# Peptides against a protein of PDB entry 5A53, part 108

Target 1, 230 residues: chain A of PDB entry 5A53
Amino acid sequence: LVENVKQALFIPGQSCNKNLHDIMVDLSALKKPDMKRFNRKNDIHPFEDMSPLEFFSEKNDCSLMVLMTSSKKRKNNMTFIRTFGYKIYDMIELMVADNFKLLSDFKKLTFTVGLKPMFTFQGAAFDTHPVYKQIKSLFLDFFRGESTDLQDVAGLQHVISMTIQGDFQDGEPLPNVLFRVYKLKSYKSDQGGKRLPRIELVEIGPRLDFKIGRIHTPSPDMVTEAHKKP

## One batch from the design tools (peptide; made by RFdiffusion4, then SolubleMPNN)

Design b2_p13_7_s4 (from b2_p13_7, 5 letters changed)
Fold by OpenDDE base, seed 3:
Structure b2_p13_7_s4 (fold): chain B 230 residues (1-230), chain A 13 residues (1-13)
Amino acid sequence: as target 1 above (230 residues)
Amino acid sequence: SAEDELIVRSKPL
């Protein structure tokens, strides 16, 4: 049994501002057509009470959620939530640094909606450190899309790059994760009458540097159930 | 694949 494509719900919190709204619009554009957005602000505090998010997950049939909030302590905060059976599986706060770039800051390129991105991860901690393993899992799950048998190079349009910003030791603050989105652009090079195909990576945005905040991890029982394969 | 182990189900079997 192949699981249906996971749907994402983007939720503006009570403290959502114009910058967070613009970031929400641009990031959610990468999840089309498997995305819903609320237009109304909702007063949700997921680390105090998770029940409103479980209700929204079930009511909207969305197993992925992103809550947009901002405060002095947690500026430009994107809380990423996953559910299993409409119950909270995991949560992570990713705060967008002020140096962000929107899609409007890049050259407008046409792209096909619904194509699966290729991921690149830079930093050994994505495979070894529990927090970065959760981030890797989250983003792979969030943007997986339809399992098309066509791993055909013909279907490859986007590359999402995630980089850990520098080295760190045990007990040090966790470095930011640099989120970058590229489009694969094919050029015909006219070199000496031979048209050689050239592929270039063009940044298309958004450009986001994520500071890691609070985390909720699933119970061992929920991990076991969520990893069961038919 | 190692990537498939990082993917969790959204619904029970």
Scores: peptide ipSAE 0.510, ipTM 0.910, DockQ to the pose 0.891
Fold by OpenDDE base, seed 1:
Parts: C-alpha cells; structure tokens; sequence
Structure b2_p13_7_s4 (fold): chain B 230 residues (1-230), chain A 13 residues (1-13)
C-alpha cells in the first residue's frame, strides 16, 4: 500500500507578522497542490496544548502542519508538526533568521506545480545527530510528493539543499540549517559543434536560515506504529 | 531506499 500524498496545513498564529506571512506564502507554494492555508490568525501554543493542532489535523485531513508565530524569544518561528492517526507525532521549532530572501528577490523562473524536489544534505550530523535526523526526516516527508514509480530524472526540476552551518561539539549550540531552493536549468551549450547538455543550478528562493528551537519527539510505541510496513 | 526508512506514515495500517 502506497500512502496517499501528505497534505500540509499552514496556520498563521496570533503573533504572525507580515514577514512570516510572506515566508508562509512562498514556502507553501512549493507544496502545491497538496497544501491548505488559513487566512485567519489562530491562537495556538503547541508546546502548552497540542489539542487544537490534533483537531485541525483531523478536520482538514492534514498530517503536516506549519504554525507561524513570532515573539521576542522566538522571532520568525515556524513550528513544523507531523501527525500519526491525527495525533501529534513530532514537532520542531525552526526560527527564520532576518537575512531571509523571498521568491520576489530572485529572477522569476516558471516551474511546473506538483513535481517532487530532489534533496541534498550537507553535514554528517544529518545521519548521526537525533535533532538533525528529525529535520532530515521532516523535510523529506514534507516534500515527498506523489510516489512516481520512476524517479523520472526527466521530471527533476527542483533541488532543495539543506546545510548545517559549520561544525559543532557536544554541549555547543546547534548550528543553523541553511535552506536553499534551486531550479535545474538545461542549456544546450554549443561547444565545438557538439551540443552537450549543460545543467545549471539557479537559486529561485526562498532562502531561509533556520535556527533550531524546541522539539517534541514521539513515544517509542508511536515510532514503531508509524514505521510499520504492510 | 535509506530515505524510505525515514518516512513516517500518517495513518495506522
């Protein structure tokens, strides 16, 4: 049984500002057509009470949620939530640094909606460190799209790059995750009468540097159930 | 694939 494409719900929190709204619009555009967005602010505090998010997950049939909030302590905060059976599976706060760039800051390139991005991860901690493993799992799951039988290399349009910003030791603050989006642009290079296919990566945005905040992890039992194969 | 092992189901079987 191939699970249906996971639907994402984008929720502006009560403290959602213009910058977070613009970031929400741009990031949600990458999840089309499998995305819903609320137009009204909702007063949700997921690390105090998760029940409103479970209700929204069930009511909207969305197993992915992103809550947009901002405070003095947690500026430009995107809380990413996954559900299993409409119950909270995991949560992570990713705070967008002030140096962000929107799609409007880049040269507009046309893209086909619904194509699955390829991911690249830079940093060994994505495979070894629990927090970065959760981030890797989350983003792969969030943007998985439709399971096409062929990794149709012919359908590859986007590359999402995630980089850990520098090395760190035990007990040090976790480095930011640099989120970058590229479009593959095919050029026919005419070099010496041979049309060699040249592929270039062109950054298209958004450009986001994520500071890691609070995390909620699933129970071992919920992990076992969520990884069962038919 | 190793990536498929990181995928969480949204619903019980």
Amino acid sequence: as target 1 above (230 residues)
Amino acid sequence: SAEDELIVRSKPL
Scores: peptide ipSAE 0.462, ipTM 0.886, DockQ to the pose 0.917
Fold by OpenDDE base, seed 5:
Structure b2_p13_7_s4 (fold): chain B 230 residues (1-230), chain A 13 residues (1-13)
Amino acid sequence: as target 1 above (230 residues)
Amino acid sequence: SAEDELIVRSKPL
C-alpha cells in the first residue's frame, strides 16, 4: 500500500513577520511539491481553538500544517500540527532562535524537487523522551515523501540532521533541537591516479534552532486509530 | 518562479 504523500499547509498567522515568512518559504521549499502556502494572514490560536485548523485541514486536504506566529512570549513560533481524519492529532510549538540562516545565506546549490531526505537524529532522548519522540515522529512524517522502496543511493541528495542541544536532567528546560540541512556532494577525487568516490556533506540551509514550546498530545484512542493500517 | 509556487488563497474563517 503506497501511502499517499502527506500534504503540508503553511499558514501565516496574524502576527507573522518578515523573518517567519522567509523561514516559511525556505522550509516549505523542502516539502515541494507536496506543499501549499496561504498568502493571507489568518487569526488562529491553535491552543485556544483548534477548529479553524481542522477546517483548513479538510478544505485543503492537508494532514500537515505549520502556523507561523510571533509574540514577545513566543518569538518566531512555528506551530506544527498533524491531523488524522481532519481532526487534530498532535501539535507542537517550535520557536526559531534569532541565529537562523536562510537558503540565501548558503551557496545556492541546485537540488532536485521531490527527493526524499535522509534523517539523522542525535540524542538518546529522541527515542526515550515523549516530547522528542513526538518531534522525531513529526519530522519523519513531514518530510517522508514518496515511499520509494529503493532507497536508491543515487536518489539520496539531502540529509536533514536533528540534534538535541546538550544533555538535560528531569525538571530542566528541554534543550533546543538543532535543525540542519545538508546536500550530499559526490565528487571523484583524483588521488594518485585512483578515482576514489568522495562524498561530502554541504550545508544548504535553512539552519534553524528550535526552542520547544507548548505541546498537544493525541489521545490514546487517536494513537490506536492512526496506527491502524488501512 | 513565484508562479511555480502552489499558493493557496486563505479561505475565510
Scores: peptide ipSAE 0.020, ipTM 0.575, DockQ to the pose 0.031
Fold by OpenDDE base, seed 4:
Structure b2_p13_7_s4 (fold): chain B 230 residues (1-230), chain A 13 residues (1-13)
Amino acid sequence: as target 1 above (230 residues)
Amino acid sequence: SAEDELIVRSKPL
């Protein structure tokens, strides 16, 4: 079954600033060509009223949305939204820490648009803890291109790495998620007349450390409907 | 009220 590639919409909120705009531009570049951006600020508060996001999902035919907002309590906040049938499925606030790096902070490397990244997840909680399971599911869904049964290894250019920053116990604040993007470089090493293929990972950006904020989880009924293969 | 903007397809880099 070839699933249609999910389209993403990036929305600047009323409180969107220059740093969030730059982060939005760089993160959305990884979703090309399956990405749209609004240029104007929109007054959207998704944890108070979700109806404007459902409207945008339907009007733009986008099942993925990212709302860019910033406040004293929620600085550099990226709210990731998924829809099913143009209704809100889930939401998560991911606040970008001040130590972020843009694509301009790295050596510019050419890459082909539309190639699927490989993902790596570091931390057992990505498989066991409900919040980190949602983050894993979200990012896989967000950057997943056309579902092909054969991952063409010849087309592998990028690795997206997601790491949970340390261990935590029940009742403790959830550790940040470290988002990193690498390009694969193939080198021919000549060691003693044998050419060994060497692959190196080169960081290309953006570099984002995500603090976890508020979460909206789907109803059990919506989970059942969203997992029904047509 | 949220303003719906027309779809700007980003040109491939």
Scores: peptide ipSAE 0.028, ipTM 0.579, DockQ to the pose 0.028

Design b2_p13_8_s1 (from b2_p13_8, 7 letters changed)
Fold by OpenDDE base, seed 2:
Structure b2_p13_8_s1 (fold): chain B 230 residues (1-230), chain A 13 residues (1-13)
Amino acid sequence: as target 1 above (230 residues)
Amino acid sequence: AKIYRLKKPEEYE
């Protein structure tokens, strides 16, 4: 079963500001070539009415969407939306903390567009806690790219690291998720006539700390349908 | 129909 690469649509909301726009540009660059961006602001409130997003999903053939909004309550909010059959499957608000770094804050490294990132997840809750499981699922799905059987190790260019910031107990606020992007740099070390291949991880950005906001989860029926192999 | 299937978490490992 060859699954089509999921396309992402980045939507600036009415409250989208310069910072969010810059974050949108940088994050969406990691999704190239499977990404579209709207240039116009759209007045969308997904937790009030999902219909506009379903319309955009269908019209643009994008099963992934990211809505960029900002308010006093939800500053630098990236609402990640997934659709199945152009119907809303799930949504999650991830608010970018003010300590974010853009690609321009790092040494510009060339990267090949379209290479699938390797993911690393740090924190047991990514496998056990429903919210972090959703986040893990979302990002793996979002950046899956082409399903090539050969994860050509030779094609591994970058690593996306997602870390839960600290431990938490039941009833406590959910810790932020630290989003980091690294490029694999191969160095030929000429030490003593033996060229030892040295691989270094170099942060390339963006650097985003996500505060978790509101969540919409699919119905059990939608889960069943979405997981069906044809 | 382009079915954008959702993979189970276990299918990403």
Scores: peptide ipSAE 0.286, ipTM 0.848, DockQ to the pose 0.688
Fold by OpenDDE base, seed 4:
Structure b2_p13_8_s1 (fold): chain B 230 residues (1-230), chain A 13 residues (1-13)
Amino acid sequence: as target 1 above (230 residues)
Amino acid sequence: AKIYRLKKPEEYE
């Protein structure tokens, strides 16, 4: 089964501001070449009416969408949407905290476009809690790229780290998810005539702390259909 | 048909 690479559509909402635009540009750069961006603001309220997003999914052949909105209640809000058969599968609001860093805040490093990132997840809740399981699934799906059987370690350039910020109990507010992007840098260390290969992780950005907002989950029937192997 | 199948998290490990 050859699965096509999922395309992402980045949509500025009516309330999109400069900060969200900059975040959109930087995050979408990691999804190149499998990314489209709208240049115009669109008045979309996905938790009130999902039909405009389904229309955009079909029209642009994008099964991934990110809506950029900001309000007093939901500042710097990135709504991540996935579709199946151009119908909404799931949605999650991830609000970017004010301490964000852009790619311009880091040392510019050259990278090859289209290489798959490796993911690391820190926090047991990514495997047990339904919301964090959805986040894990979303980001793995979002950045999966081309299905190659051989992830040649030689082709590994980026590491995306996702960390749950602290422990929580049932009924407590869900901790933020810390999103970090690193580049693998190979160094030849010359220590005493022994050339040891040294690999270092260098943060390249963006740096985003996500506060979790509203969530839409698929029906059991849609889950079954979306996981069917043809 | 372009089937945009969703994988379970366990299918990425």
Scores: peptide ipSAE 0.267, ipTM 0.842, DockQ to the pose 0.708
Fold by OpenDDE base, seed 1:
Structure b2_p13_8_s1 (fold): chain B 230 residues (1-230), chain A 13 residues (1-13)
Amino acid sequence: as target 1 above (230 residues)
Amino acid sequence: AKIYRLKKPEEYE
């Protein structure tokens, strides 16, 4: 079974501003070459009518979509959408906090386009809580890239870290998810004639703190069909 | 046919 790489479509909503555009550019750069961006704003309200997104999914052959919108209630909102058979599978609103950092805020490092990131998840809720399980699944699926059997350590360049910001109890607001991107930097430390390869993680951006918003989940039947191996 | 299957969480481990 040859699984094709999932393509992502980034869509500016009608309320998209400069900050959201910049965030979109930086996040989408991590998805190259498997990414498309619209230059025109589209008036889409996915939690009111999903039909325009299904149409865009089919027309552009993109099973991943990100809608960029902003309002007083949902500032800097990135709606992540997945489709199955060009029908909506799931959606989640992730609002970027005002403390975000762009790639330009970090030391410019060269990176190879198309390399798969390694993920790290910090917080037990990523494995137990349904919302954080969806977030984990979404980001792993979004950045999976080409199915290479050889997760060749030699091809590892980027680490994406996702951390739940603190503990929470049932009924409390869900903590933010801290999104961080690091580059693996190999240093030849010549310490006393033993070349110990030292690997350091250097933050490269973007730095995003995600506040969780509205969620759409698939029906159990749709889950079964979407996971079915032909 | 391009099958854009969703992986189960266990298939990413």
Scores: peptide ipSAE 0.264, ipTM 0.838, DockQ to the pose 0.652
Fold by OpenDDE base, seed 5:
Parts: sequence; C-alpha cells; structure tokens
Structure b2_p13_8_s1 (fold): chain B 230 residues (1-230), chain A 13 residues (1-13)
Amino acid sequence: as target 1 above (230 residues)
Amino acid sequence: AKIYRLKKPEEYE
C-alpha cells in the first residue's frame, strides 16, 4: 500500500496577526510542496466546534491542519489538527513564545524543496509522557513527506530538533518544546593532505519555543481504526 | 475516501 503524502492546510484564524502570519509562512515552507494556505481569515474555534475543520479537511483533501490564532490568553497559538477519514483525530495547541526567530533572522542558505527532514528528540518524556508522545507523533507525521524506502543519506539536507526544556515532575506545568531547524553542511577540511569529511549543523530557522496548550485526544476506537493497515 | 493512516512513532524509526 502506497500511503499518499499527507497535505497540510494552514488556516489563519480571525485573530491571526502579522507575527503568526510570518511564522506560518516560514513553517509551511518546510512542508512544501504538500501545503495549502488560506488567504482569508476564518472564524474557527476548534475546541468549541470541530465541524468547520472537518469540512475543510474533506473539501481540501488535507489530513493535517494548522490554525493560527492569537489572544491575550493564548498568544501566537498554532493549533495542530490531524484528521482520519476527514474526522478530527487529535488536536494540540502550541503557543509560540515571543523569542521566536524567522528564516530571515538566519543566514540564507539554499534549500531543496520536498526533501524529508530527519528528526531528533531530546527528552525521555517524548517516549513516556502522553502529551509529548502526541507531539512526537504529530511532528513525525506532519513532516513525513514521501515514503521513500531509502532515506538516502545523500538526500538528507536538514534536521529538525525537538527538545523538552528541562525536567519536570508530575503535577508541574509541562515544559516548552524547543523547535530548531538545522541544515547539514559538508565541509572538506584539507588538514594535512587527508580530506576528512566534516559535517556541521547550521541553524536555518525558524526557531520556535512551543508552550503546550489545550489537547484533544482520539477515542480508543478511533486510534484502532487509524492504525489499521488496509 | 482517501484514508490516511496514522503511524505510531515507532513506525517512523
């Protein structure tokens, strides 16, 4: 079964501002060519009514959606939504901290559109804590791209690093997730006539610190159906 | 209907 590449729809909410728009543009650039953006603001409140998102999922054939909203309580909020059969599977609010950096804040490097990023996850909670497991699943799914059996190391151009900001105990607020994007830069060092291949990671942006907000999780039955191999 | 399967995190490794 050839799994089709999941398409992402970026939706500016009614409260979308310039900063969120810029973040949307930069993050969606990493999802090209499998990305659509709405140019019009839509009044969507997914935690109150999910029906508009299900409608957009079906109408646009997008199983991934990102709603861009901002309020005093939920500033720079990116609601990541996944659908299964055009029904809401899960949702998570990830609020971008004010210390964000755009692609324009970094040295412009050439980037090939459509290459799959490699992910790195730092923090044991990505494998143990339900919320961070959902985040890990979401980002892996979001940026999966084309199922190329051969992740030809030759095609690896960038790494997305996701780090849980510090340790936490049960009952404490969930630490932010630090989202970083690096380009692999190969250097030929001519040291002493032996060209040693040197690989360096260069941050290319965007730089986003995600504060975790509200979450919607699927029913156990929906999980079972969504994981079924046809 | 295009049913997009969700993978478990372990299926991406």
Scores: peptide ipSAE 0.264, ipTM 0.843, DockQ to the pose 0.812

Design b2_p13_8_s2 (from b2_p13_8, 6 letters changed)
Fold by OpenDDE base, seed 4:
Order: structure tokens, then C-alpha cells, then sequence
Structure b2_p13_8_s2 (fold): chain B 230 residues (1-230), chain A 13 residues (1-13)
């Protein structure tokens, strides 16, 4: 079974501003070549009516969507949507905090387009809490790229790090998720005349702190169908 | 048919 790479569609909402546009451009650059962007604003309210997103999913053959909106209540909101059979599977609002950094804020490093990033997740809740499990699943699915049998470690250029910002108890507000992107830099370190290969992680951006908003989860039946191996 | 299957996180490791 050859699984196709999931395509992402980035949609500016009616309330999309310059900051969200810049964030959209930078985040979508990490999804190249498996990405489309709309140039026009679309008036979409996915938690009120999901039908426009299902239409866009089908019309563009994109099973991943990101809606860019901003309001007083939900500033710099990135709604991540996944579809199964062009029907909404899940949705999550991730609001970007004002302390974000763009790719232009970092040293420009060349990278090969289409290489699969390595992920690191920091926080036990990524494996136990349903919301953070959804976030983990979403980002792994979003950036998975081509299924290569051999993770060519030699081809590993990027590390995406996702960290839950602190501990929390039941009933407390969910901590932010810190999104960081690093490039692996190989250099020769001279230690006492021995050249040891050294690898460093260099942050390349974007830097995003996500506040968790509204969530839509699939029905149990849809989960079963979506995970079914044909 | 294009299969857009979902995987558990453990299937990506």
C-alpha cells in the first residue's frame, strides 16, 4: 500500500493580518513541495459550519488545512484541520503568541526541500492527555512527508521540537506548546588534535508558542474507518 | 484509490 503524502492547504481567513500572513508563509515553507496557499481571504468559520472546508479539501485534494484568523478572543489563530475522505476528521485552534519569530529573524541556512524532519516531544502529556495526543498526531502527520523505508539519517537536516510549557493538573488551563525548528550542523571539532565529528542544533525558525483553543474530535466510527488498513 | 489513512503516533516512530 503506497500512502500518498498528505497535501496542506493554507487559507487566509477574512480577519487574516500581515503577521498571520508572514507566519503562514514561513510555516508553509516547511511543508514544500506538498503545500498550496490561497491568495484571497475566505470567510470561513469552521466551528460554525465545516462544509466550506470539506469543499476546499475535495476541490484542492488537500487532507490538511490551516485557516489563518485573528480576533480579540482568538488572536493569531491557526486552525489546523485534517480530513478523511474529504470529511472533517479533527480540528484544533492554535493561537500564536506575540513573541513569535519569523525565518527572517534567524540566520538564513540553506536546506533541501522535501526532507522529512525529525520530531522531538517534551512533556509526558503528549502520550497521555487527549489534547496533546491530538497535537502530537497532527504535527507528525502534517510533516511526515514521503514514507521512506530508510530514514536516511545522513539526509536528516531538520529537527522540529515541541514542548509543553510546564506542568498542569486536571481542571487547569492547558499550557502552551512551544514549537521550535532546528537545523543539524555538522562540523569538525579539534579536541586535543583529535578531529571529532560534532553535530550542533541551530535554530532556524519560525519560533511559535501555541495557545490551545477549541477542538473538534472525530466520532469513534470515523476513527475506526480512518485507521483501517485496506 | 488515494488512501489518506491516519496512523497512531507510535506508527510514525
Amino acid sequence: as target 1 above (230 residues)
Amino acid sequence: PKIYRFKEPEEYE
Scores: peptide ipSAE 0.298, ipTM 0.835, DockQ to the pose 0.696
Fold by OpenDDE base, seed 5:
Structure b2_p13_8_s2 (fold): chain B 230 residues (1-230), chain A 13 residues (1-13)
Amino acid sequence: as target 1 above (230 residues)
Amino acid sequence: PKIYRFKEPEEYE
């Protein structure tokens, strides 16, 4: 069974602003070539009616969607949606904090489009807490790219780091998730005639701090069907 | 039908 790369559709909502558009452009650049963007605003309220998203999923053959909305209550809100069989599987609101940085805020580094990023997750809750498990699953799935059997380490250019911002206890607000993107730079250090390969991580952006909003989780039956190997 | 299967996190590593 050849699993096709999941395509992402970025959808400007009616309340999409310039900052959120710029964030959309930068984040979607990491998903190239497996990305589509709508140029028109769409009045979609996914937590009220999911039907328009299911329609867009099917019509565009995109199993990943990101809805860009902004309000006083949910500023710079990126709703990440996944579908299975063009039906909503899960949704999560991730609101970008005002301290965000765009790709233009960093030194432009050339990178090859279409290379799969390596992920790093910092925080035990990514493995234990249901919400952070969903976030981990979402981002791994979103940026999976082509299943190359040989991830040639030579092809690793990007590291995406996701960090839970601090510790939390039960009943406390969920800490933000710090999204960071790095490029691996190989340097040859001339130390004492031995050229030791030095690898440095250089932040390339975007820099996004995600505040967690509303969540939709799949039914147990949908989970079972979605994980079935045909 | 293009089946877009979901994987456990361990299947992405």
Scores: peptide ipSAE 0.307, ipTM 0.842, DockQ to the pose 0.751
Fold by OpenDDE base, seed 1:
Structure b2_p13_8_s2 (fold): chain B 230 residues (1-230), chain A 13 residues (1-13)
Amino acid sequence: as target 1 above (230 residues)
Amino acid sequence: PKIYRFKEPEEYE
């Protein structure tokens, strides 16, 4: 059984602005080499008509898509779409808060393209609440990279941290998800005449706070089919 | 065969 790396397509919507473009560039850099970007704006409304996205999925052989749109109601909106057999599996709107930071806002660190990030999830709801379970599944799937049996710790360069911003009760608005990216910096510390290997996490960006918007979920039958091992 | 299946979170850990 050979599982291919899922390819991502980044799509500027008609309302895509400079800020969204910059966010798109920075986030998509973490998905290299398994990423395509459109240079042209496309007028797509995924919660009204999903057919254009299914067409793009098939035409570009991309099972992951990110649509960049902005409106008064849904400012800095990144719609994450997944497909199975080029049909829509799920969708989620994640709106980037205005306090975002780009890669240019951090100290430039060299990174190797194509390395799989390690994920950390903070918040019990990532395992229990259906929306946060979908977010966890989405980001793990999106950044999975090559299935190498050698999870060589030596190949670990990046950590992506996802945190639910605070506690919430039933019926309350869902807290934002804090997206943070760190580089593992290895250095030799001379402490007490012993060279101890020291690893530090250095934030490299982008820094994104996601407000949760609309969601589309698959049917139970589609879930079963999409998880089947051939 | 090449597949693009979905995995449970536990299959990524």
Scores: peptide ipSAE 0.300, ipTM 0.835, DockQ to the pose 0.590
Fold by OpenDDE base, seed 2:
Structure b2_p13_8_s2 (fold): chain B 230 residues (1-230), chain A 13 residues (1-13)
Amino acid sequence: as target 1 above (230 residues)
Amino acid sequence: PKIYRFKEPEEYE
């Protein structure tokens, strides 16, 4: 079964500001070539009415969407939406903290478009807690890219690191998720006439700390249908 | 039909 690469649609909401626009540009650059961006603001409130998103999913053939909104309550809010059969599967609000860094804040490194990132997840809750499981699933699905049979180690260019910021107990606010992007840089170090291969991780951005907001989860029936192998 | 299947996290490793 050859699964098609999921396309992402980035949608500026009515309250989209310059910072969110810049974040959108930078994050969407990691999804190239499988990404579309709207240039116009759209008045969409996904937790009030999901129908506009389903329409956009179908019209643009994008099963992934990111809505960029900002308010006093939900500043720098990226609503990540996934669809199945152009119907809403899940949604999660991830609010970018003010300490974000853009690609322009890092040393410009050339990256090859379309290479699949390697993911690293730090925090046991990514495997145990429903919300963090959804986040893990979302980002793996979002950046999966083309299914290459061989993860050619030679094709590994970048690592996306996701870290849960600290420990938490039941009933406590969910810690932020720290999103970091690194490029693998190969150096030949001449140490004493021996060329030792050295690999360094260089942060390339964007640097985003995500505060978790509202969540929509699929029905069990939709989960079953969405996981069916044809 | 373009079936955009969902995978379990373990299917990505």
Scores: peptide ipSAE 0.312, ipTM 0.843, DockQ to the pose 0.702

